# Ledger of designs, part 113: peptides against a protein of PDB entry 1LOE

Target 1, 181 residues: chain A of PDB entry 1LOE
Amino acid sequence: TETTSFSITKFGPDQQNLIFQGDGYTTKERLTLTKAVRNTVGRALYSSPIHIWDSKTGNVANFVTSFTFVIDAPNSYNVADGFTFFIAPVDTKPQTGGGYLGVFNSKDYDKTSQTVAVEFDTFYNTAWDPSNGDRHIGIDVNSIKSINTKSWKLQNGKEANVVIAFNAATNVLTVSLTYPN
Target 2, 181 residues: chain A of PDB entry 1LOE as posed
Amino acid sequence: TETTSFSITKFGPDQQNLIFQGDGYTTKERLTLTKAVRNTVGRALYSSPIHIWDSKTGNVANFVTSFTFVIDAPNSYNVADGFTFFIAPVDTKPQTGGGYLGVFNSKDYDKTSQTVAVEFDTFYNTAWDPSNGDRHIGIDVNSIKSINTKSWALQNGKEANVVIAFNAATNVLTVSLTYPN

## One batch from the design tools (peptide; made by RFdiffusion4, then SolubleMPNN)

Design b2_p28_6_s4
Fold by OpenDDE base, seed 2:
Structure b2_p28_6_s4 (fold): chain B 181 residues (1-181), chain A 28 residues (1-28)
Amino acid sequence: as target 1 above (181 residues)
Amino acid sequence: MRLGFSATGNSEVRIVSVSFSSELDLTP
């Protein structure tokens, strides 16, 4: 069994194990994907490739990731667009901004994207988001249109704890989000 | 593959910490 693990609890100014894309950067020991400025895309990739799928055997890895995030919106009634945790090909580059979260380019399923994302979506896009208009967590497979969503109430400026786990045997991805405070 | 975070829009999005672990069975 091949195992991989990493942990980053402080994001330094010279974080060598991250690849910064767009407006992503580190400050005050945190990874800042976007600032409170419109029309931005910010990303950061873990620099080492992760062996999630083995081409020889066809096996897929079990994985668990945990992270803490903060969304700090200057206007709590106008929060766009959200963010994702995603897994993509090693040469992945920022994709379409806005509601596509810099990860996708279409609501149509596109297997060539080879991208799986868990979105924390704060902005309602009529074309693909759940019709109730709620902010939501979504599981995105090769499309910005989630295969499953669940309403989520953003606590502006508060830390949220997320756990994402994938079980290869069952092909089930689980997501949990809590606000500890 | 690579894993990462991506954000867009008009708000500040910060990641405070992250951990990851994976296990891949290499047997056919």
Scores: peptide ipSAE 0.797, ipTM 0.967, DockQ to the pose 0.916
Fold by OpenDDE base, seed 1:
Order: sequence, then structure tokens, then C-alpha cells
Structure b2_p28_6_s4 (fold): chain B 181 residues (1-181), chain A 28 residues (1-28)
Amino acid sequence: as target 1 above (181 residues)
Amino acid sequence: MRLGFSATGNSEVRIVSVSFSSELDLTP
């Protein structure tokens, strides 16, 4: 069995195990993906490639990730657009901004993207988001249009704890989000 | 593959901490 693991509890000013893309950077020991300005994309990749799918055997890895995030919106009534945790090809670059979250380019399924994302979507895009208009967590496979969603209530400026687990045997991805305070 | 985070829009998005673990069975 091939295993991979890493942990970052504080993000340093020269975090060498991250690849920063767009406006992503570190400050005050946090990874800041975006600032409170319009029309930006910020990303960060773990620098070491991870063997998630083996082309020879066809096997897929089990994995678990946990992280803590904060969304700090200057206007609680106009929060756009959200963020993702994603897995993509090693040479991945920022994609379309806005509602595409810098990860996808279309609501149509595109297997060539080879990208899976868990979105934390704060902005309702009529063309693909759930019709109830709720902020939501979504599972995205090769498309910004989620294969499954669940409503989520944003607590502006508060830390949220997330756990994402994938079981290869059952092909089930689980996502949990809690606000500890 | 690589894993990462991506954000867009008009809000500040910060990641405070992250951990990851994977295991891949290489038997056919």
C-alpha cells in the first residue's frame, strides 16, 4: 500500500511545500486565497503530487482531509463566490473565476478536466446552482454543476472545521462541516 | 494529481490549517 500524508498547522511566509497561484499567499500564519476585492482568483496547491488513481491497476486511493477555514465578507448580504478543496492534474492552472471558483470552465461534464472538487459556495448562480438559492456544499466532478449538494449556513468571519473522506471500496465521498463556537 | 484550494470573489478566504492522508492499494 502506498501512503501519503501531510499536515500544516501554521502557514509560514516561505511555505515551500505549497505552490501559490493567482493571488494566493500567506499572511499571519494563514493561507489567504482571496482578499475582499472583486474579480480575483487565488489558489494554493500542495507541492508534492499525490497518487490518487493508479492507471495500471485502476485502483483509487482512500483519503481523508481535514481543514479549518474562514470566510470574512465585508458585506454579509453580498458574499461571493466561495472556495473549493480540489484534486486536479499536476499541471493544473487557475481556471475561470467568479462562480466557477477558479477550478472549472463549464457546467457541462468535461472528463478532460480530471478534476474533483468540494465546493463551499456562497453565491447563487442561476445556471447551475440548486434552485432554492441556499449557500451550499457541493461535490463537483468535472463540472461546476454539483452532482450533490447540501445547504450550509455561513457564519461570517467564524472558523469552520471540515472533514472530507473518500472510501474507494464504496465510491462514497463524505463531507462534514461544523462551527465549533 | 495535486490537491489544493481555490477561491474567488469579494470576500477574504483563509485556510487556518490542513491535514491530508491517503492510502492506495497497488494490488491488481
Scores: peptide ipSAE 0.798, ipTM 0.967, DockQ to the pose 0.919
Fold by OpenDDE base, seed 5:
Structure b2_p28_6_s4 (fold): chain B 181 residues (1-181), chain A 28 residues (1-28)
Amino acid sequence: as target 1 above (181 residues)
Amino acid sequence: MRLGFSATGNSEVRIVSVSFSSELDLTP
């Protein structure tokens, strides 16, 4: 069995185990993906590749990730666009901005993307988002159009705790989000 | 593969902490 683990509780100014892309950077011991500026993409990758799928056996890893995030919008009535936790090929680069969250380029399924994401989507895009218009958590497989979604109420400026777990035996990915305070 | 975070738009998005663990069975 091959195991991989890491944790970051403080993001330093020269965080060596992260690859920063677009406008992503660290400040005050936190990873800042975007600032309150329109039309930007900010990303950060864990520098070490993760062996999620073994080409020799075809086996897929079980994994668990937990993180705490904050979305701080200057205008609570105009919050765009959200963010993702994602897994992509090692040479992944920033993709389309706006509603594509810098991770995808189309609502059409594209297996060549080889990208799975959990989105925390704060902006309603008519072309692919749930018709109720709610802010939502979504599971995205090779497309910005989620295979499943759940409504989520943003608490502007508050810390949210997330747990994402994947069980390879059942092929089920679970997501939980809580506001502890 | 690599894992990461990505954000877009008009709001400040911060990650405060993160942890990850994986287990891969290498038996056929």
Scores: peptide ipSAE 0.798, ipTM 0.967, DockQ to the pose 0.926
Fold by OpenDDE base, seed 3:
Structure b2_p28_6_s4 (fold): chain B 181 residues (1-181), chain A 28 residues (1-28)
Amino acid sequence: as target 1 above (181 residues)
Amino acid sequence: MRLGFSATGNSEVRIVSVSFSSELDLTP
């Protein structure tokens, strides 16, 4: 069994195992994807490729990721757009269009994208988001239009703990979000 | 493939910490 693991508890000013894209950077020992400025995209990729799918065997990896995030919106009534944890081809590049969260570029399913994301979506996009308008967690497979969503209440400025687990045997992706404080 | 985080919009999004582990069975 091939295993891969890493952990980053403090993001340094010269974090060598991250590839920063767009406006992503580190400050105060944290990874800052975006600042409170409209019309920006910020991303960071783990620098080492991860072997998630093996073309020879068809096997897919089990994986677990845990992370803590903060969304700090200066206007709690206008929080856009959210963020994603995503897995994409090694040459993935930031995408424009705020509602696409820097990852996708269409609501149409595109298998060639080979991109899976868990979105933490704070802004309602009428063209693809759940009609109830709730902020939500979504599972995005090759499209910004989630295959499944769950309402989520943002606590502005508070740390949230997330666990994402993928079980290859069942083909089930599980997402857990808690506010410990 | 690569894993990462991505954000857009008008709010500050920070990742405080991250951990990842994977296991891939390479037997047919």
Scores: peptide ipSAE 0.799, ipTM 0.967, DockQ to the pose 0.917

Design b2_p28_7_s1
Fold by OpenDDE base, seed 3:
Structure b2_p28_7_s1 (fold): chain B 181 residues (1-181), chain A 28 residues (1-28)
Amino acid sequence: as target 1 above (181 residues)
Amino acid sequence: TKRIGFSATSNNSRIDVVSVSFSSTLTL
């Protein structure tokens, strides 16, 4: 079994194992993807490529990731645009358009994107988001239009603990988000 | 091969990642 793992509990000012894209940077031991400014996109990639799928065997990796993120908006009613964990080709680049969360560029399914994201979407985009308008967690496969969503109540300024696990045998991705007290 | 990462877009919000752990296992 080939295993790849890493952990970062404090993000340093010169975090060598991250590739920063857009406005992403580290400060005060955090990875800051966006500042509270308009039209910003920030990303950070783990520098080492991950072997997720093996063409020879057809095997797909199991993976688990846990992370803590914070969205801090001036007010809880207007929060844009959102946050994602994603897996993409090694040469992935940040995308424009706030609603695409820096990852996608279309609501149309594009298998050539080879990109999967778990979105934590704080802004309702009428063209693709669930019609109830709720902030939501979404699973995005090759499209910003989620294949599945679940309503999520943002706690503005609070740390959210997330666990994402993929079981290759069942082809099931699970997402858990909690706000611990 | 793929890269994993975090992405965020904003018009008004600071979005931080505080910590991360990742593990993948692939049987060959």
Scores: peptide ipSAE 0.818, ipTM 0.975, DockQ to the pose 0.930
Fold by OpenDDE base, seed 2:
Structure b2_p28_7_s1 (fold): chain B 181 residues (1-181), chain A 28 residues (1-28)
Amino acid sequence: as target 1 above (181 residues)
Amino acid sequence: TKRIGFSATSNNSRIDVVSVSFSSTLTL
């Protein structure tokens, strides 16, 4: 079994195991993906490639990730655009901003994207988001249009604890989000 | 072979990651 693991509890100014993209940077021991400015895209990649799929055997890795994130908006009713955890090709670069969350370029399924994301979407995009307009968690496979979504009530400025697990045997991705307080 | 990461876009919001852990296991 090939195992890959890492953890970062404090993001340092010289975080060598991260690749920063767009406006992403570290400050005050946090990874800041966006600042409260217009038209910002920020990303950070774990620098080491991860063997998620093995072409020789066809096996897919099981994985689990836990993280804590904060969205801090000026007000609770106008929040754009969202946050994602994603898995993409090693040479991935920031993609379309805004509602595409810097991860995708289309709502149409595009297998060439080779990208899976779990989105925490705070802004309703009529063209692809659930019609109820709720902020939501979504599972995105090669498209910004989620294959599954669930309403999520943002607690502005609060830490959200997320666990994402993938079971290769069942091909099931599970996502949980909790606010401890 | 992939990379994992975080991405965020915004017009008005600060988005931070506070901590992260990741583990994967692949049977060969």
Scores: peptide ipSAE 0.815, ipTM 0.975, DockQ to the pose 0.941
Fold by OpenDDE base, seed 1:
Structure b2_p28_7_s1 (fold): chain B 181 residues (1-181), chain A 28 residues (1-28)
Amino acid sequence: as target 1 above (181 residues)
Amino acid sequence: TKRIGFSATSNNSRIDVVSVSFSSTLTL
């Protein structure tokens, strides 16, 4: 079995196992992806490549990730655009901003992106988001248009605890989000 | 072979990651 693992409980000023992209940086022991300004895209990649799929055997890795994130907007009713955990080709670069979350470029399925993401989407984009307009968690495969979504109630400025697990045997991705207390 | 990461976009919001843990296992 080939295993890859890492953990970061405090982000240092020289976090050498991260690749920072766009406006992403570390400060006060946090990874700051965006500041509260217009038209920002921030990303950070774990520097070591991960063997998720083996072409020879066809096997796919199981994985689990847990993380805590905070969205801090000026108010609870106007929050744009969102946050995502993603898996992409090793040479991935920031993609389209805004509603595309810096990860995708189209709502149409594009296998060439080779990207899977779990989005925490705070802004309703009429062209692809669920019609109820709710903020939501989405599973995105090669498209910003999610293959599945679930409504999510943002608690502005509060830490959200997330667990994402993928079971290769069942091909099931599970996502949980909780706010402490 | 892939890389994992976080991405965020904003017009008005500060978005931080506080902590992260990741583990993958691939049977060959």
Scores: peptide ipSAE 0.818, ipTM 0.975, DockQ to the pose 0.945
Fold by OpenDDE base, seed 4:
Structure b2_p28_7_s1 (fold): chain B 181 residues (1-181), chain A 28 residues (1-28)
Amino acid sequence: as target 1 above (181 residues)
Amino acid sequence: TKRIGFSATSNNSRIDVVSVSFSSTLTL
C-alpha cells in the first residue's frame, strides 16, 4: 500500500509545501484564497503530487481529507462566488473565475479536464446551478455542473468543518460540513 | 498522479482555509 498524507494546522508566511496560484497567499496563519474585492481567483496546491490512480493496476486510492474554511462576506445576502477542494493534474493552473470557481471552464463534461472538485457554492449561476437557487455543496467531475448537490446554509464569517472521503471500492464520495456551536 | 488543492473565487468575500489534513491509500 502506498500512503500519502499531510497536515497543516497553521499556514506560515513561507509555506514550502504549498504552490500558490492567483491571489492565494498566507496571512495570520491562514491560507487566504480571496480578499473581499471584485473578481478574484485564488488557489493553493499541495506541492507534492499524489498517486490517486495507478495506471498499471487500475487501482484508485481511498482518501480522506478534513479542512476548515471561512467565507467572510460583507453581508449574508450577496455572497460570491464560492470555495472548492479539488483534485487535478499536477500542472493545473487557475481556470475560469467567477462561477467556475477557478477550477473549470465549462458546464459541459470535459474529460480532458481530469478534475474532480467539491464545491461550496455561494452564488447562483442560472446556467448550471440547482434551480432552487440555494447555496449548495456540489460534486463536480470534469464540469462546473455538479453531478450531485445538497443545499447548504452559509454561516457568514464562521468556520466550517468539512470532511471528504472517497471509497474506491464503492466509488462513493462523501462530504460532510458542520458549523461547531 | 494528481495534485490536490483549494480554489476560491470572489466578488466580495474573503475566503480562508484555516487548517487541512489529507490521507490517501493506494493498493499496488
Scores: peptide ipSAE 0.817, ipTM 0.975, DockQ to the pose 0.947

Design b2_p28_7_s3
Fold by OpenDDE base, seed 2:
Structure b2_p28_7_s3 (fold): chain B 181 residues (1-181), chain A 28 residues (1-28)
Amino acid sequence: as target 1 above (181 residues)
Amino acid sequence: TKRIGFSATSNSSRIEVVSVSFSSTLTL
């Protein structure tokens, strides 16, 4: 079995195992992806490639990730656009901003994207988001249009604890989000 | 072979990650 693991509990100013993209940077021991300004896109990649799929055997890795994130909006009634954990080709660069979360470029399924994301979407995009308009968690496979969603109530400025697990045998991705307080 | 990461877009919000852990296992 090939195992890859990492943990970052404090994000340093020279975090060498991260690749910063767009407006992403570290400050106060946290990874800041966006500031409370217009039209920001920020990303950070773990620098080491992850062997998720083996072309020789066809095997897919099991994985689990846990993280804590915060969305801090000046106006809780107008929060755009969202946050995502994603898995993408090694040479991935920021994609379309806004509702595409810097990860995708289309609502249409595009296999060439080779990107899977778990979105924490705070802004309703009529063209692809669930019609109820709720903020939501979504599982995105090669498209910003989620294959599955669940309503999520943002607690502005609070730390959200997330666990994402993938079981290769069942091909099931599970996502949990909790606010501990 | 992929890279994992975080992405965020905003017109109004500061979005940050406080901590992260990741583990993957691949049978060869």
Scores: peptide ipSAE 0.804, ipTM 0.973, DockQ to the pose 0.935
Fold by OpenDDE base, seed 5:
Structure b2_p28_7_s3 (fold): chain B 181 residues (1-181), chain A 28 residues (1-28)
Amino acid sequence: as target 1 above (181 residues)
Amino acid sequence: TKRIGFSATSNSSRIEVVSVSFSSTLTL
């Protein structure tokens, strides 16, 4: 079995195991993806490639990730656009901003994207988001249009704890989000 | 091979990651 793992609990000013893209940077021991300005896109990649699929055997890796993120909005009633955890080709670059979350370019399925994302979407885009208009968690495969979603209540300025796990045997991805007191 | 990461977009909000851990296992 081939195992890959990493952990970052404090993000340093020269975090060498991250590749910063767009407006992403570190400050005050945190990874800041966006600042409180219009039309900002920020990303950060773990620098080491992950062997997630073996072409010879067809085997797919199991994985688990846990992280804590914060969305701090000046107005809780008007928050855009969202946050994602994603897996993409090694040479991935920032994609379309706004509702595409810097990860995708289309609502149509595009196998050439080779990208899977879990989105934490705070803004309703009528062209692809659930019609109830709720903020939501979504699973995105090669498209910004989620294959599955679940409503999520944003707690502005609070730390959200997330766990994402993928079971290759069952092909099931699970997501949990909690706001601990 | 792939890379994992975080992405965020905003019109007015600060979005940040506080901590992260990741582990994968692949049978060869």
Scores: peptide ipSAE 0.807, ipTM 0.973, DockQ to the pose 0.940
Fold by OpenDDE base, seed 1:
Structure b2_p28_7_s3 (fold): chain B 181 residues (1-181), chain A 28 residues (1-28)
Amino acid sequence: as target 1 above (181 residues)
Amino acid sequence: TKRIGFSATSNSSRIEVVSVSFSSTLTL
């Protein structure tokens, strides 16, 4: 079994195991992806490549990730665009901003993207988001148009605890989000 | 071979990650 693991509980000013892209940076021991200004895109990648799929055997890795994130909007009624955890090719660069979350470029399925994301989407894009207009968690495979979604109530400025697990045997991805009391 | 990461876009919000843990296992 080939295993890859890492943990970061405090983000340092020179976090060497991260690749920062766009406006992403560390401050006050946190990873800051965006600031509260227009048209910002920020990303950070774990620097070590991960063997998720083996071409020889066809096997896919099991994985579990847990993280805590915060969305802090000066105006709670104007919150755009969202946050993602994603898995992409090693040479991945920031993609389209805004509603594409810096991860995708199309609502059409594009196999060449080779990207899977779990989105925490705060802004309703009529062209691809669920018609109820709710903020939502989505599972995205090679497209910003999610293959599955669930409504999510943002608590502005509060820490959200997320767990994402993938079982390769069943091909099931599970996502949980909680706000501590 | 892939990389994992976080991405965020904004017109109005500061978005931060406070902590992260990741583990993957691949049978060869």
Scores: peptide ipSAE 0.806, ipTM 0.973, DockQ to the pose 0.938
Fold by OpenDDE base, seed 3:
Structure b2_p28_7_s3 (fold): chain B 181 residues (1-181), chain A 28 residues (1-28)
Amino acid sequence: as target 1 above (181 residues)
Amino acid sequence: TKRIGFSATSNSSRIEVVSVSFSSTLTL
């Protein structure tokens, strides 16, 4: 079994195992993806490539990730656009258009994107988001239009604990989000 | 091979990651 693991509990000012893109940077031992300014996109990639699929065997990796994130919006009414954990080709670059969360560039399914994301979407985009307008968690496969969504109530400024697990045998991705008290 | 990462877009929010752990296992 080939295993890849890493953990970062304190993000240093010179975090060598991250590739920063867009406005992403570290400060106060945290990874800041965006500041509360207009039209900002920030990303950070783990620098080491992950062998997630083996073409020779056809095997797909199982993976689990746990992380804590915060969305802190000065205006709790207007919170755009969102946060995402994603897996993409090694040469992935930030994408424009706030609703695409810096990861995608179309609502049309594009298998060549080879990108999977779990979105924590705080802004309703009429063209692709669930019609109820709820903030939501979404599973995005090669499109910003989620294959599945679940309503999520943002707690502004609070730490959200997330666990994402993928079971290759069942081809099921599970996502949990909690706000601990 | 792929890279994993975090991405965020904003017009109004500071979005940050506090901590992360990741583990993948691939049978070859």
Scores: peptide ipSAE 0.808, ipTM 0.973, DockQ to the pose 0.924

Design b2_p28_8_s1 (from b2_p28_8, 8 letters changed)
Fold by OpenDDE base, seed 5:
Structure b2_p28_8_s1 (fold): chain B 181 residues (1-181), chain A 28 residues (1-28)
Amino acid sequence: as target 1 above (181 residues)
Amino acid sequence: MRLGFSATSTLNTAYSVVSFSFSSTLNL
């Protein structure tokens, strides 16, 4: 069995195990993906590749990830565009900004993307988002149009705790988000 | 594959990550 694990409890000014892309950087012990500005994309990759799928056996890894993120918007109404955790090819680069979250380029399924993302979407895009207009968590496979979504209420400025687990035997991805009391 | 985070801002919105952990097991 091949096992991979790591834990980052704070982000230092010289975080060697991250690859920063776009405007992403570290400050005040946090990974800052975007500053409070317009028209920006920020990303960061864990530097070591992860063996998720084995070509020889065809086996897929079981995995669990936990992270805490914060959204700081001018107010509860003006929040855009969103945040994602994703798994992509090792040479992945920032993609389309805005509603595509820097991860995808189309709502059409594109197998060449080879990207799975969990989105925390704060802005309603009529072309692909759920028609109720709610902010939502989405599971994205090779497309910005989620295969499944669930409404989520943003608490501006508060830390959100997320756990994502993948069970290879059932092919089920589980996502939980909580705002601690 | 690589793990990552991404965010976009068009309305002066700051997105940040406070902590991050990961574990995986792959049978070979």
Scores: peptide ipSAE 0.841, ipTM 0.979, DockQ to the pose 0.947
Fold by OpenDDE base, seed 3:
Structure b2_p28_8_s1 (fold): chain B 181 residues (1-181), chain A 28 residues (1-28)
Amino acid sequence: as target 1 above (181 residues)
Amino acid sequence: MRLGFSATSTLNTAYSVVSFSFSSTLNL
């Protein structure tokens, strides 16, 4: 069994195990994907490629990831566009269009993108988001149009603890988000 | 594959990550 693990508890000014893309950077021991400005995209990739799927055996890894993120919006009613954890090919690049969260470029399913994301979507895009207009968690497979979503209430400025787990045997990805007291 | 985080801001919204851990097991 091949095992990969790492933990970053604080993001330093010279975080060498991250590849920063767009306007992403570190400050105050956090990974800042975007500053509170308009029309920006920020990403960061863990520098080491992860062996998620083995073409020879067809096996897919079981994985679990935990992270804490914060959304800081000056106006809680105007929060856009969203945040994602994603897995993509090693040469993945930031995408344009705010609603695509920097990860995708279409609502059409594109198998060739080989990209899976868990979105924490704070802005309603009528073309693909759930019709109830709620901020939501979504599971995105090769498309910004989620295969499954669940409403989520943003707590502006609070740390959200997320756990994402993938069970290869069942092909089920689970997401949990909590705001600890 | 690579793991990553991404965020976009069109309405002056700051997205940040405080901590990050990952573990995977792959049978070969």
Scores: peptide ipSAE 0.837, ipTM 0.978, DockQ to the pose 0.934
Fold by OpenDDE base, seed 1:
Structure b2_p28_8_s1 (fold): chain B 181 residues (1-181), chain A 28 residues (1-28)
Amino acid sequence: as target 1 above (181 residues)
Amino acid sequence: MRLGFSATSTLNTAYSVVSFSFSSTLNL
């Protein structure tokens, strides 16, 4: 069995195990993906590649990830566009901004993307988002159009605790989000 | 593959990560 694990409790000014992309950087012990500006994309990759799928055996890893994130918007109405945790090819680069969250380029399924994302989407895009217009958590496979979504209520400026677990035997990805305070 | 975070802002919205952990097991 091949195992991989790491934990980052603080993001320092010289965080050697991250690859920063776009406008992403560290400040005040946090990973800042975007500043409070317009038309920006920020990303960060964990520097070490992770063996998620073995081409020889066809086996897929079981994994669990936990993270805490914060959204600081000017008000509860104007919040855009969103935040993602994703798994992508090692040479992945920032993709389309805005509603594509810097991770995808189309709502059409594109196998060449080879990207799975869990989105925390704060802005309604008529072309692909759930018609109820709710902010939502989505599971995205090779497309910005989620294969499954669940409504989520944003608490502006508060820390959200997320746990994502994947069970390879059942092919089920679970996502939980809580605001402890 | 690589793990990552991404965010976009079109309405002056700051997105940040406070902590991050990961564990995986792959049967070979």
Scores: peptide ipSAE 0.844, ipTM 0.979, DockQ to the pose 0.935
Fold by OpenDDE base, seed 2:
Structure b2_p28_8_s1 (fold): chain B 181 residues (1-181), chain A 28 residues (1-28)
Amino acid sequence: as target 1 above (181 residues)
Amino acid sequence: MRLGFSATSTLNTAYSVVSFSFSSTLNL
């Protein structure tokens, strides 16, 4: 069994195990994907490739990730566009278009993208988001159009604790989000 | 594969990560 693990409890100014893309950077011990400005995309990748899928055996890894994120918007009504945890090919690059969350570039399913994301989507895009217009958690497989979504109530400025687990045997991805306070 | 985070802002919205951990097991 091949095991990989890491933990980052504080993001330092010289965070060598991250690849920063777009406007992503670290400040005040946090990973800042975007500043409170317009028209920006920020990403950060763990620098070491992770063996999630083995081409020889076809086996897929079981994994668990936990993270805490914060959304700081000017107000509860103007929040855009969203935040994702994602897994993509090693050469993945930031994508344009705010609604694509920097990860995707189409609502059309494209298996060649080899990209899975858990989105925490704060802005309603009529072309692909759930019609109720709710902010939502979505599971995105090779498309910005989620295969499954669940409404989520954003608490502006509060830390959200997320756990994402994937069970390879069942092919089930689970996502939990809690606001501890 | 690589994993990480992404965010976009078109409405002056700051997205940040406070902490991050990951573990995986792959049977070969």
Scores: peptide ipSAE 0.840, ipTM 0.979, DockQ to the pose 0.929

